# Peptides against a protein of PDB entry 6B4J, part 5

Target 1, 315 residues: chain A of PDB entry 6B4J
Amino acid sequence: DITMQWYQQLQDASMQCVLTFEGLTNSKDSQAKKIKMDLQKAATIPVSQISTIAGSKLKEIFDKIHSLLSGKPVQSGGRSVSVTLNPQGLDFVQYKLAEKFVKQGEEEVASHHEAAFPIAVVASGIWELHPRVGDLILAHLHKKCPYSVPFYPTFKEGMALEDYQRMLGYQVKDSKVEQQDNFLKRMSGMIRLYAAIIQLRWPYGNRQEIHPHGLNHGWRWLAQILNMEPLSDVTATLLFDFLEVCGNALMKQYQVQFWKMLILIKEDYFPRIEAITSSGQMGSFIRLKQFLEKCLQHKDIPVPKGFLTSSFWRS

## One batch from the design tools (peptide; aimed at target 1 I2 L215 R220 Q224)

Design b1_p9_5_s1 (made by RFdiffusion4, then SolubleMPNN; from b1_p9_5 with V7L)
Fold by OpenDDE base, seed 1:
Structure b1_p9_5_s1 (fold): chain B 315 residues (1-315), chain A 9 residues (1-9)
Amino acid sequence: as target 1 above (315 residues)
Amino acid sequence: SLPLPELLS
């Protein structure tokens, strides 16, 4: 289908990118190794410095990332670093930067949901200026969280169980699969980051242009989810995460259609979720139920906690 | 099932 074609195209582009900079990554030359490490740090450290504290600091981080991607020298680890240090430098940096954004969803947002917004606004702004980074973000996100596409990976003939588990998004270490709670936590972080990206625009860019991956993709995501059979625990968890983060934005954008969608979820989709929910998994289901009931009762979706205000940008 | 946008249009 079209969704799977899109998924595969992004994965192919990502794989092609990796092949392009293989010379840099596999080099045994000491200088090449140094360049690789410097570029990797320059690409990833600024992302790790993103915080919810001050808009001014966020702007500095954005400017540094943009400068690096633009071929300008930046200071990293006390050294001047540029993508021009190696012919594969730009491709490598774009890949590693995109990977790091997704990792922040997987790790930071997973633990601190409010962190989604400052990370997402930087990612969105960089995506606007550097579309290839955006495609690579999607590729990394889709690979780690197929539910962000969404699709459910299937077991293929001859596939190892561990490989199938990894395709589902589980981490497998020493032949031990990740615990369900940790898995869902990581998936939640990535979905929350994605839900934030599709609604946020970098305030210092040319906002007259269309969002490179906007709320229409949120609507698409919901439509696709609702047209799929629910997965035990996963669907209830991620649907809640998504709606909590971008439900307010979707409400504003789609208005009556959005409310019809919520009613459809409550009346038609909930019974299907419930039918596959075990007694031990009721937590996620109940949380989603309570959220939807509250929203429908009040005819409002609250602005998510951590949403960036005008006061944030003045700090 | 029809896509949600089509169902809601």
Scores: peptide ipSAE 0.024, ipTM 0.696, DockQ to the pose 0.108
OpenDDE base, seeds 2, 3, 4, 5: peptide ipSAE 0.024, 0.023, 0.024, 0.023; ipTM 0.705, 0.693, 0.694, 0.703; seed 2 fails the geometry check

Design b1_p9_5_s2 (made by RFdiffusion4, then SolubleMPNN; from b1_p9_5 with E6P V7L)
Fold by OpenDDE base, seed 3:
Structure b1_p9_5_s2 (fold): chain B 315 residues (1-315), chain A 9 residues (1-9)
Amino acid sequence: as target 1 above (315 residues)
Amino acid sequence: SLPLPPLLS
């Protein structure tokens, strides 16, 4: 399976990255610990500062992240910080930055869907300049949300139930599995972030270049989902999240082909979702139904709420 | 253009 090979290759690259900076992460030396903490803060704090407020502030954040990844010194916590402070500094920063982008999906975007766009445009722009960060974003995303690949993890013989639950994307703490509503909320945030990344380009980059992970991956994702059996509650939730965020962009890109796919979703795939939907899961099902019916009736998919306008970039 | 899902082919 080509999809599973791609998934495994990204996971292997991520694991190799972790092994590469193990010396920095496992060091007992006080100076190495200080460098690690400074690098971690320099990588993650700018991402947490991303907001929908002003395009100028977003540019400052982007420039700071890019400067750090380029080996330039940046100010963080009142100190000058550079990836050159340790031989493993760049790999560590790339990994932690990618991890933080995905974490903003599962936390910030999960609670505030409009936050997907400013986070995604920074992530896309950084990915264009630093492809290793993009691969690590995918690796982190795929590990936390296998539905972003998409694939459904299978229970293997001898596997602990809690390990299987973690593979499915659930958080398990103190032998307690995450509630289904919180799980779906986090998965939604990550899918929405992904759907935003694949359609957005940093406006101050070389926009003539091909997007490093563009809308063709959105089409692939939909095609793969439609060739899989639906999962109860999960498929209806994430299919809606994906189409709400990137459906307008897919419509503009694929035109008649997109509408054929949307009809297929409504006529052939939606009844299969209905057949596995319990009475307690009707909320996600109804939301997807209403969205599909509205889009097909109007022959349009609305621009998502929070989409970055020209006025945002002038602020 | 990418092909449609096999369900439409």
Scores: peptide ipSAE 0.029, ipTM 0.726, DockQ to the pose 0.173
OpenDDE base, seeds 1, 2, 4, 5: peptide ipSAE 0.029, 0.028, 0.029, 0.029; ipTM 0.712, 0.728, 0.730, 0.716

Design b1_p9_6 (made by RFdiffusion4)
Pose (drawn by RFdiffusion4):
Structure b1_p9_6 (pose): chain A 315 residues (1-315), chain P 9 residues (1-9)
Amino acid sequence: as target 1 above (315 residues)
Amino acid sequence: SLPLPSVLS
């Protein structure tokens, strides 16, 4: 409940932001749409540019967003644009910027697991300079993936199924329901991004402040889901690609206590899945063992493939 | 360094 109460605080706090700019979106004038068009454009593209080439150019995207959010003018396609044009623009750009980070994790990181880090460092950096943006990221991240909270949505009695699948985060339209394969990845990429944000810190600017969403939330996440019964395919999958990404940082921080948590899921939580999962979905549960059978005996959890090296920063 | 966090309900 401490979590579910905190879960609601962010959600209804985001709905307050959906209304603070109410009128900027619900506007049909020509100039009214041009403004709404140029802001969302110059605020959600730099996030899409976030590449793995070098941290040298990764700073440009960070600065371009810091200037845009802090009110300074920003060079866009054609003429320069700024938030000073409209008082509602700031509380609007922070909304669309937050959704893009989760969205970039939704599509890109789900397919390309390594791009989770170059995106997360910009997000973990912008979260410091502007905390408001972070709560909005925790807002969108939580609804599109309630498994990141982590809370498994229970079945409310007397309701149709298509109503329930939407609560699980499946993308559904009038008649189309998102397959399970093309769904499981959209959740992986989200928590792989979440598992990266909590362990990375923006290097530049020399800040003595602390990480806004510390690695502590990585411990509670593993603990909060390992104390409850696992879902068949969702848990064994998400439990793996979270440890592959953040299992190295947790091993260093909570040295022995983290290893205790691992020799638990080996002999206490694995049986909790072997019966729950049918023979047609053991694919996830198998990767989870192949991951631990090594890590437990190697006394090490490999650094996540795609970690930003020193070469990436200088270069 | 960080202290060990407690598990929440």

Design b1_p9_6_s1 (made by RFdiffusion4, then SolubleMPNN; from b1_p9_6 with S6P V7L; failed a check: a repeat of another design)
Amino acid sequence: SLPLPPLLS

Design b1_p9_6_s2 (made by RFdiffusion4, then SolubleMPNN; from b1_p9_6 with S6E V7L)
Fold by OpenDDE base, seed 1:
Structure b1_p9_6_s2 (fold): chain B 315 residues (1-315), chain A 9 residues (1-9)
Amino acid sequence: as target 1 above (315 residues)
Amino acid sequence: SLPLPELLS
């Protein structure tokens, strides 16, 4: 289908990118190794410095990332670093930067949901200026969280169980699969980051242009989810995460259609979720139920906690 | 099932 074609195209582009900079990554030359490490740090450290504290600091981080991607020298680890240090430098940096954004969803947002917004606004702004980074973000996100596409990976003939588990998004270490709670936590972080990206625009860019991956993709995501059979625990968890983060934005954008969608979820989709929910998994289901009931009762979706205000940008 | 946008249009 079209969704799977899109998924595969992004994965192919990502794989092609990796092949392009293989010379840099596999080099045994000491200088090449140094360049690789410097570029990797320059690409990833600024992302790790993103915080919810001050808009001014966020702007500095954005400017540094943009400068690096633009071929300008930046200071990293006390050294001047540029993508021009190696012919594969730009491709490598774009890949590693995109990977790091997704990792922040997987790790930071997973633990601190409010962190989604400052990370997402930087990612969105960089995506606007550097579309290839955006495609690579999607590729990394889709690979780690197929539910962000969404699709459910299937077991293929001859596939190892561990490989199938990894395709589902589980981490497998020493032949031990990740615990369900940790898995869902990581998936939640990535979905929350994605839900934030599709609604946020970098305030210092040319906002007259269309969002490179906007709320229409949120609507698409919901439509696709609702047209799929629910997965035990996963669907209830991620649907809640998504709606909590971008439900307010979707409400504003789609208005009556959005409310019809919520009613459809409550009346038609909930019974299907419930039918596959075990007694031990009721937590996620109940949380989603309570959220939807509250929203429908009040005819409002609250602005998510951590949403960036005008006061944030003045700090 | 029809896509949600089509169902809601």
Scores: peptide ipSAE 0.024, ipTM 0.696, DockQ to the pose 0.107
OpenDDE base, seeds 2, 3, 4, 5: peptide ipSAE 0.024, 0.023, 0.024, 0.023; ipTM 0.705, 0.693, 0.694, 0.703; seed 2 fails the geometry check

Design b1_p9_7 (made by RFdiffusion4)
Pose (drawn by RFdiffusion4):
Structure b1_p9_7 (pose): chain A 315 residues (1-315), chain P 9 residues (1-9)
Amino acid sequence: as target 1 above (315 residues)
Amino acid sequence: PIPLLPLEP
C-alpha cells in the first residue's frame, strides 16, 4: 500500500498537469495550433536524436533541453522558439518531454538494448536539474508499464477481457489486440531504461547533489516482485533484463545482501515459475537460469552490454 | 521474505 499510495500520488499529480495547460491542447485557432506544434516539435526531437556515437555531442542534446526547459531560446527548424511565448507552455513541454523518454524506451530500447544508457543519462541528468520532469517520467512510465511500479494489476470481477488487457498495458484498438510478442518487448525496453536510469549519473556540470531516483529503488523493485507470486511469461522476462542492466551496479552496492537475493530466486523462486509457466512459454524462464547459473558461479554479473565507457565520454 | 528498504524523499 505504501507503494500503491505513492503510485496514485504521481498518477493524479500528472492529471493535475494534464489540466493546468488545458486550453493549449484544446485550441483550434491557427496560431493556437502553430504554438502547440512548434513546442512539442522542438521538445521531443532532441530526445530522438540521442545516439551512441559520443558523449561529446550527447551534451548538445542535454543543453538544448536545459535551455528549452529553463526558458531560454532554442534553435528549431526555421526560426528560434522559446517557452516564453506562453505561460502554459512550460507545464506543457514538461509533459510531452516526459512521455518521450518513456516512449524512446518503449520503441528504441525494446529493440536495441544498448541505447538504454545514452538515453538514461540525459534523463537522469534532466531529472536533477528539474525534478518536476522526473515525477512526470514516473507517471507515464508507471501507467504504460505497471510492472515497473511494480504491481501486477488484479482482475476486477464482472468485467470483460478486452477491458482487462488494456489495464495490463497492452495496446488495443477497436478490434485489434497487441500480440504478446510485440508486447513483451515494449515492457522490456521500458524497464531496461528504468534499470539504467537508477544507476547512471550525468557527469558534466560537477554537481554535488544526489541522484533524484537512487539505486535504492532498484533493490525494492527486485524485493517487491520476488515476494509475490510470478506471472508466467512477464516476470521471468522482466526479472532477467532488469538484472542484466542493473545487476552489476547492485552487486557493487549491496555486495552480500544482493547475492542472498540471487541464491533465493535460484532455489526458491525458480520452482515458483516451473509450475506456473506452461510448456509453451518456458522460453523466458530458461534465459533467466542461463543468466544466473553463470553469475552465481562466476561470482560476477557482467557489466551491461552498452555501458558508456570513458572513451565514449571524452570522444 | 525479502525485506523492503525505506523510500527516499

Design b1_p9_7_s1 (made by RFdiffusion4, then SolubleMPNN; from b1_p9_7, 3 letters changed)
Fold by OpenDDE base, seed 4:
Structure b1_p9_7_s1 (fold): chain B 315 residues (1-315), chain A 9 residues (1-9)
Amino acid sequence: as target 1 above (315 residues)
Amino acid sequence: MLPLLPLDP
């Protein structure tokens, strides 16, 4: 399976990255520990500062992240920090930055869907300049949300239930599995972030270049989902999340082909979702239904709430 | 397998 090979390659690259900076992360040396912490903060704090408030602030954050990845010193916690402080500094920062972007999907976007857009445009712009960060974003995303690949992990004989639950993307702490609503909320956040990344370009970059991971991956994701059996509650939830965020962009990009896809979803795939939807899971199903019906009736997909306007970039 | 529609608009 080509999709699973791609998934595995990204995971292997991520694991190799971790091994590459293991000397920095496992060092008992006080100076190395200090450097590690400073680099970690320098990589992650700017991402946590991303907000919907002003385009100028977003540019400052982007410039800071890009400067750090470019080997330039940046101010973090009142100190000058550079990836050149350690031979493994760049790899570590790239990994932690990518991890933090996905974590913002999992946490911030999960709670505030509109946050997807400012986070995604920074991530996209950084990915354009630093492809390795993009690969690591995918690796982190795929590991936390296998549905972003997409694939549905299966229980294997001899597997512990908790390990299976973790493979599905559930958090398991003290032998307690995460509640379904919290799980779906986190998965939704990550899918929404992904759907935003694939459509957004950093406005101050070279927009003549091809998007490093563009809408063609959105088409691929949909095609792959539709070729899979639906998973109860999950498929309806994430398909809605994806289409709500990037459906307008896909419509503009693929036009008639997109509408054919949407009709296929409604007529062929949606009944399959219905067939596996229990009465207790009807909420996600109904939400997807209403969205599809509305879009097909109006022959339009609305621009998602929180989409960055020209006024945002002038602020 | 759903036919992958052409990606061209």
Scores: peptide ipSAE 0.054, ipTM 0.776, DockQ to the pose 0.257
OpenDDE base, seeds 1, 2, 3, 5: peptide ipSAE 0.021, 0.023, 0.023, 0.051; ipTM 0.674, 0.691, 0.696, 0.772

Design b1_p9_7_s2 (made by RFdiffusion4, then SolubleMPNN; from b1_p9_7, 3 letters changed)
Fold by OpenDDE base, seed 2:
Structure b1_p9_7_s2 (fold): chain B 315 residues (1-315), chain A 9 residues (1-9)
Amino acid sequence: as target 1 above (315 residues)
Amino acid sequence: KLPLLPLDP
């Protein structure tokens, strides 16, 4: 399977990255520990500061992240910090930055869906300038949310149940598995972030270049999902989340082909979701149903709430 | 069986 090979290559690259900066992470030296913490803060704090408030502030955050990745000193916690402070500093920062973007999908976007857009546009713009960060974003995203690939992890003989649950994307703490509602909320946030990344370009970048991971990957994701058996509650939830965020962009890009896909979802795939939906899961099912029916009736998919307008960039 | 959708448009 080409998709699984690609997934494995991403995970291998991510693992190799971790090994590359192991000296920095495992150092007992007080100075190395200080550098590590300073670099980690410099990479992650700007991402946490991303908000829907003003385009000018978003630009400042972007410029700070880009400067850090470019080997320039940045101010963090009242200190000048640079990836040049340690030979492994760049790899460490790229990894932690990518991890933080995905974590914002998992936490911030999960709670505030509109936050997907400012986070995604920064991530997309950084990815254009720093392709390795993009690959690491995908590696982190796909590991936490296999449904973003998409694939369904399989239980293997001899596997611990907790390890299987973690592979499915569940958090397991103190031998307690995460509740289904919290799991779906986190998965939704990550899918929404992904759906935003694939459609957004940083407005101050070189627009002549092709998007490093564009809407063609959105089409691929839908095609893969539709070629898979639906998973109870998960498929209805994430398919809705994906279409709500990037459906308008896909419609504009692929036009008639997109509408054919949407009809196929409604007529052929949706009954398969219905067949596996229990009475307790009707919420996600009904939400997807209403969305599909509305879009097909109006022959339009609305621009998602929180989409960044020209007025945002002038603010 | 759903017809296999092309992975690319």
Scores: peptide ipSAE 0.056, ipTM 0.779, DockQ to the pose 0.231
OpenDDE base, seeds 1, 3, 4, 5: peptide ipSAE 0.023, 0.025, 0.026, 0.024; ipTM 0.694, 0.711, 0.715, 0.701

Design b1_p9_7_s3 (made by RFdiffusion4, then SolubleMPNN; from b1_p9_7, 4 letters changed)
Fold by OpenDDE base, seed 3:
Structure b1_p9_7_s3 (fold): chain B 315 residues (1-315), chain A 9 residues (1-9)
Amino acid sequence: as target 1 above (315 residues)
Amino acid sequence: MLPLLPFDP
């Protein structure tokens, strides 16, 4: 399966990256530990500062991240920090930055859906300039949310139940699995972030180049989902999240083909989702149903709430 | 090539 090969290649690249900077992460040297912490803060703090408040602030954050990845010194925690402070510094920063973007999907976007857009436009712009960060974003995203690939992990003989639950994307702490609502909330945040990334371009970049991971991947994702058996609650939730965030962009790009896909979802895929939906899970199904019915009735997909306008970039 | 919808005849 080409999709599983792509998944595995990204996971292998991510694992190789971890091995490459293991010397920095496992060092007992006090200076190396200090450098590690300074680099980690320099990579992650700017991402946590991303907000919907002002385009000018977002540009400052982008410029700081790009400067760090370009080997320039940046101010972090009152110190000058550079990836050149350690031979493994760049790999470590790229990995931690990518991890932090996905974590913002998992946490911030999960709680505040509108936050997807400012995070995604920075991630997209950084990906355009630093392709390795993009691959690591995908690797982290796919590991935490296999539904972003998409694939459904299978239980293998001899596997521990907790390991299978983790492969499905659940958090397991002290032999307690995460509650379904919290799980779906985190998955939703990550899918929404992904759906925003594939449609957004950094406005101050070279717009003549093709998006490094554009809407064609959104079309691929939808096609793959529709070719899979639905999962209870998961499929209805994430399909809604995806279409709410990038449906307008897909409609504009694929036009008649996009509408054919929505009809296919309503006529062929909905009955399959309904057949596996319990009474306690009907909320996600109803939400998807209402969304599709409105879109088909109006022959329009609304621009998502929180979409960045020209006024945002002038602020 | 865009993956054809599985059902585009």
Scores: peptide ipSAE 0.026, ipTM 0.708, DockQ to the pose 0.154
OpenDDE base, seeds 1, 2, 4, 5: peptide ipSAE 0.023, 0.025, 0.025, 0.022; ipTM 0.690, 0.704, 0.699, 0.679

Design b1_p9_8 (made by RFdiffusion4; failed a check: a repeat of another design)
Pose (drawn by RFdiffusion4):
Structure b1_p9_8 (pose): chain A 315 residues (1-315), chain P 9 residues (1-9)
Amino acid sequence: as target 1 above (315 residues)
Amino acid sequence: PIPLRPLEP
């Protein structure tokens, strides 16, 4: 409940932000749409540009967002734009910027696991300078993936199925329901991004402040889900690509206590899945063992493939 | 049961 109460605090707090700018979106004038167009454009593209080429140019995207959020003018396609145009624009750009980070994790990181880090450092940096943006990221991240909270949505009695699948985060339309394959990845990329944000810190600016969403939330996440019964395919999958990304940082921080958590899922939580998962979905549970059978005996969890090296920063 | 640590501010 401590978590479910905190879960609601962010959700209804985001709905307050959905209404604070109410009128900027619900506007049909010509100029009214041009403004709504130029802001969302110049605020959600720099996030899309986030590449793995170098941290040298990765700073441009960070500065371009810091200037845009802090109110300064920002060069856009054609003429420069700024938030000072409209008082509602700031509380609007922060909304659309937050969704893009999760969205970039939704599409890109799900397919390309390594791009989780170059995106997370810019997000873990912007979260410091502007805490309001972070709560909005925790807002969208949590609804689109309630498994990141982590809380498994229970079945409310007397309700149709298509109503329930939406609560699980499946993308569904009038008649189309998102397949399970093209769904499981959209969740992987989300918590792989979440598992990266909590362990990374923006290097530049020399800040003595602390990480806004510390690595502590990585421990609670593993603990909060390992104390409850696992879902068949979702848990064994998400439990793997979270440890592959953040298992190295947790091993260093909580040295022995983290190892105890691992030799538990090896002999106490693995059996909790072998019976729950049918023979047609053991694919996820198998990768989870192949991941630990090594890590437990190697006494090491490999650094995540795609970690930003020193060469990436200087270069 | 694995214990839960307190939430950060």

Design b1_p9_8_s1 (made by RFdiffusion4, then SolubleMPNN; from b1_p9_8, 4 letters changed)
Fold by OpenDDE base, seed 2:
Structure b1_p9_8_s1 (fold): chain B 315 residues (1-315), chain A 9 residues (1-9)
Amino acid sequence: as target 1 above (315 residues)
Amino acid sequence: KLPLLPLDP
């Protein structure tokens, strides 16, 4: 399977990255520990500061992240910090930055869906300038949310149940598995972030270049999902989340082909979701149903709430 | 069986 090979290559690259900066992470030296913490803060704090408030502030955050990745000193916690402070500093920062973007999908976007857009546009713009960060974003995203690939992890003989649950994307703490509602909320946030990344370009970048991971990957994701058996509650939830965020962009890009896909979802795939939906899961099912029916009736998919307008960039 | 959708448009 080409998709699984690609997934494995991403995970291998991510693992190799971790090994590359192991000296920095495992150092007992007080100075190395200080550098590590300073670099980690410099990479992650700007991402946490991303908000829907003003385009000018978003630009400042972007410029700070880009400067850090470019080997320039940045101010963090009242200190000048640079990836040049340690030979492994760049790899460490790229990894932690990518991890933080995905974590914002998992936490911030999960709670505030509109936050997907400012986070995604920064991530997309950084990815254009720093392709390795993009690959690491995908590696982190796909590991936490296999449904973003998409694939369904399989239980293997001899596997611990907790390890299987973690592979499915569940958090397991103190031998307690995460509740289904919290799991779906986190998965939704990550899918929404992904759906935003694939459609957004940083407005101050070189627009002549092709998007490093564009809407063609959105089409691929839908095609893969539709070629898979639906998973109870998960498929209805994430398919809705994906279409709500990037459906308008896909419609504009692929036009008639997109509408054919949407009809196929409604007529052929949706009954398969219905067949596996229990009475307790009707919420996600009904939400997807209403969305599909509305879009097909109006022959339009609305621009998602929180989409960044020209007025945002002038603010 | 759903017809296999092309992975690319």
Scores: peptide ipSAE 0.056, ipTM 0.779, DockQ to the pose 0.234
OpenDDE base, seeds 1, 3, 4, 5: peptide ipSAE 0.023, 0.025, 0.026, 0.024; ipTM 0.694, 0.711, 0.715, 0.701

Design b1_p9_8_s2 (made by RFdiffusion4, then SolubleMPNN; from b1_p9_8, 5 letters changed)
Fold by OpenDDE base, seed 3:
Structure b1_p9_8_s2 (fold): chain B 315 residues (1-315), chain A 9 residues (1-9)
Amino acid sequence: as target 1 above (315 residues)
Amino acid sequence: MLPLLPFDP
């Protein structure tokens, strides 16, 4: 399966990256530990500062991240920090930055859906300039949310139940699995972030180049989902999240083909989702149903709430 | 090539 090969290649690249900077992460040297912490803060703090408040602030954050990845010194925690402070510094920063973007999907976007857009436009712009960060974003995203690939992990003989639950994307702490609502909330945040990334371009970049991971991947994702058996609650939730965030962009790009896909979802895929939906899970199904019915009735997909306008970039 | 919808005849 080409999709599983792509998944595995990204996971292998991510694992190789971890091995490459293991010397920095496992060092007992006090200076190396200090450098590690300074680099980690320099990579992650700017991402946590991303907000919907002002385009000018977002540009400052982008410029700081790009400067760090370009080997320039940046101010972090009152110190000058550079990836050149350690031979493994760049790999470590790229990995931690990518991890932090996905974590913002998992946490911030999960709680505040509108936050997807400012995070995604920075991630997209950084990906355009630093392709390795993009691959690591995908690797982290796919590991935490296999539904972003998409694939459904299978239980293998001899596997521990907790390991299978983790492969499905659940958090397991002290032999307690995460509650379904919290799980779906985190998955939703990550899918929404992904759906925003594939449609957004950094406005101050070279717009003549093709998006490094554009809407064609959104079309691929939808096609793959529709070719899979639905999962209870998961499929209805994430399909809604995806279409709410990038449906307008897909409609504009694929036009008649996009509408054919929505009809296919309503006529062929909905009955399959309904057949596996319990009474306690009907909320996600109803939400998807209402969304599709409105879109088909109006022959329009609304621009998502929180979409960045020209006024945002002038602020 | 865009993956054809599985059902585009």
Scores: peptide ipSAE 0.026, ipTM 0.708, DockQ to the pose 0.136
OpenDDE base, seeds 1, 2, 4, 5: peptide ipSAE 0.023, 0.025, 0.025, 0.022; ipTM 0.690, 0.704, 0.699, 0.679

Design b1_p9_8_s3 (made by RFdiffusion4, then SolubleMPNN; from b1_p9_8, 4 letters changed; failed a check: a repeat of another design)
Amino acid sequence: MLPLLPLDP

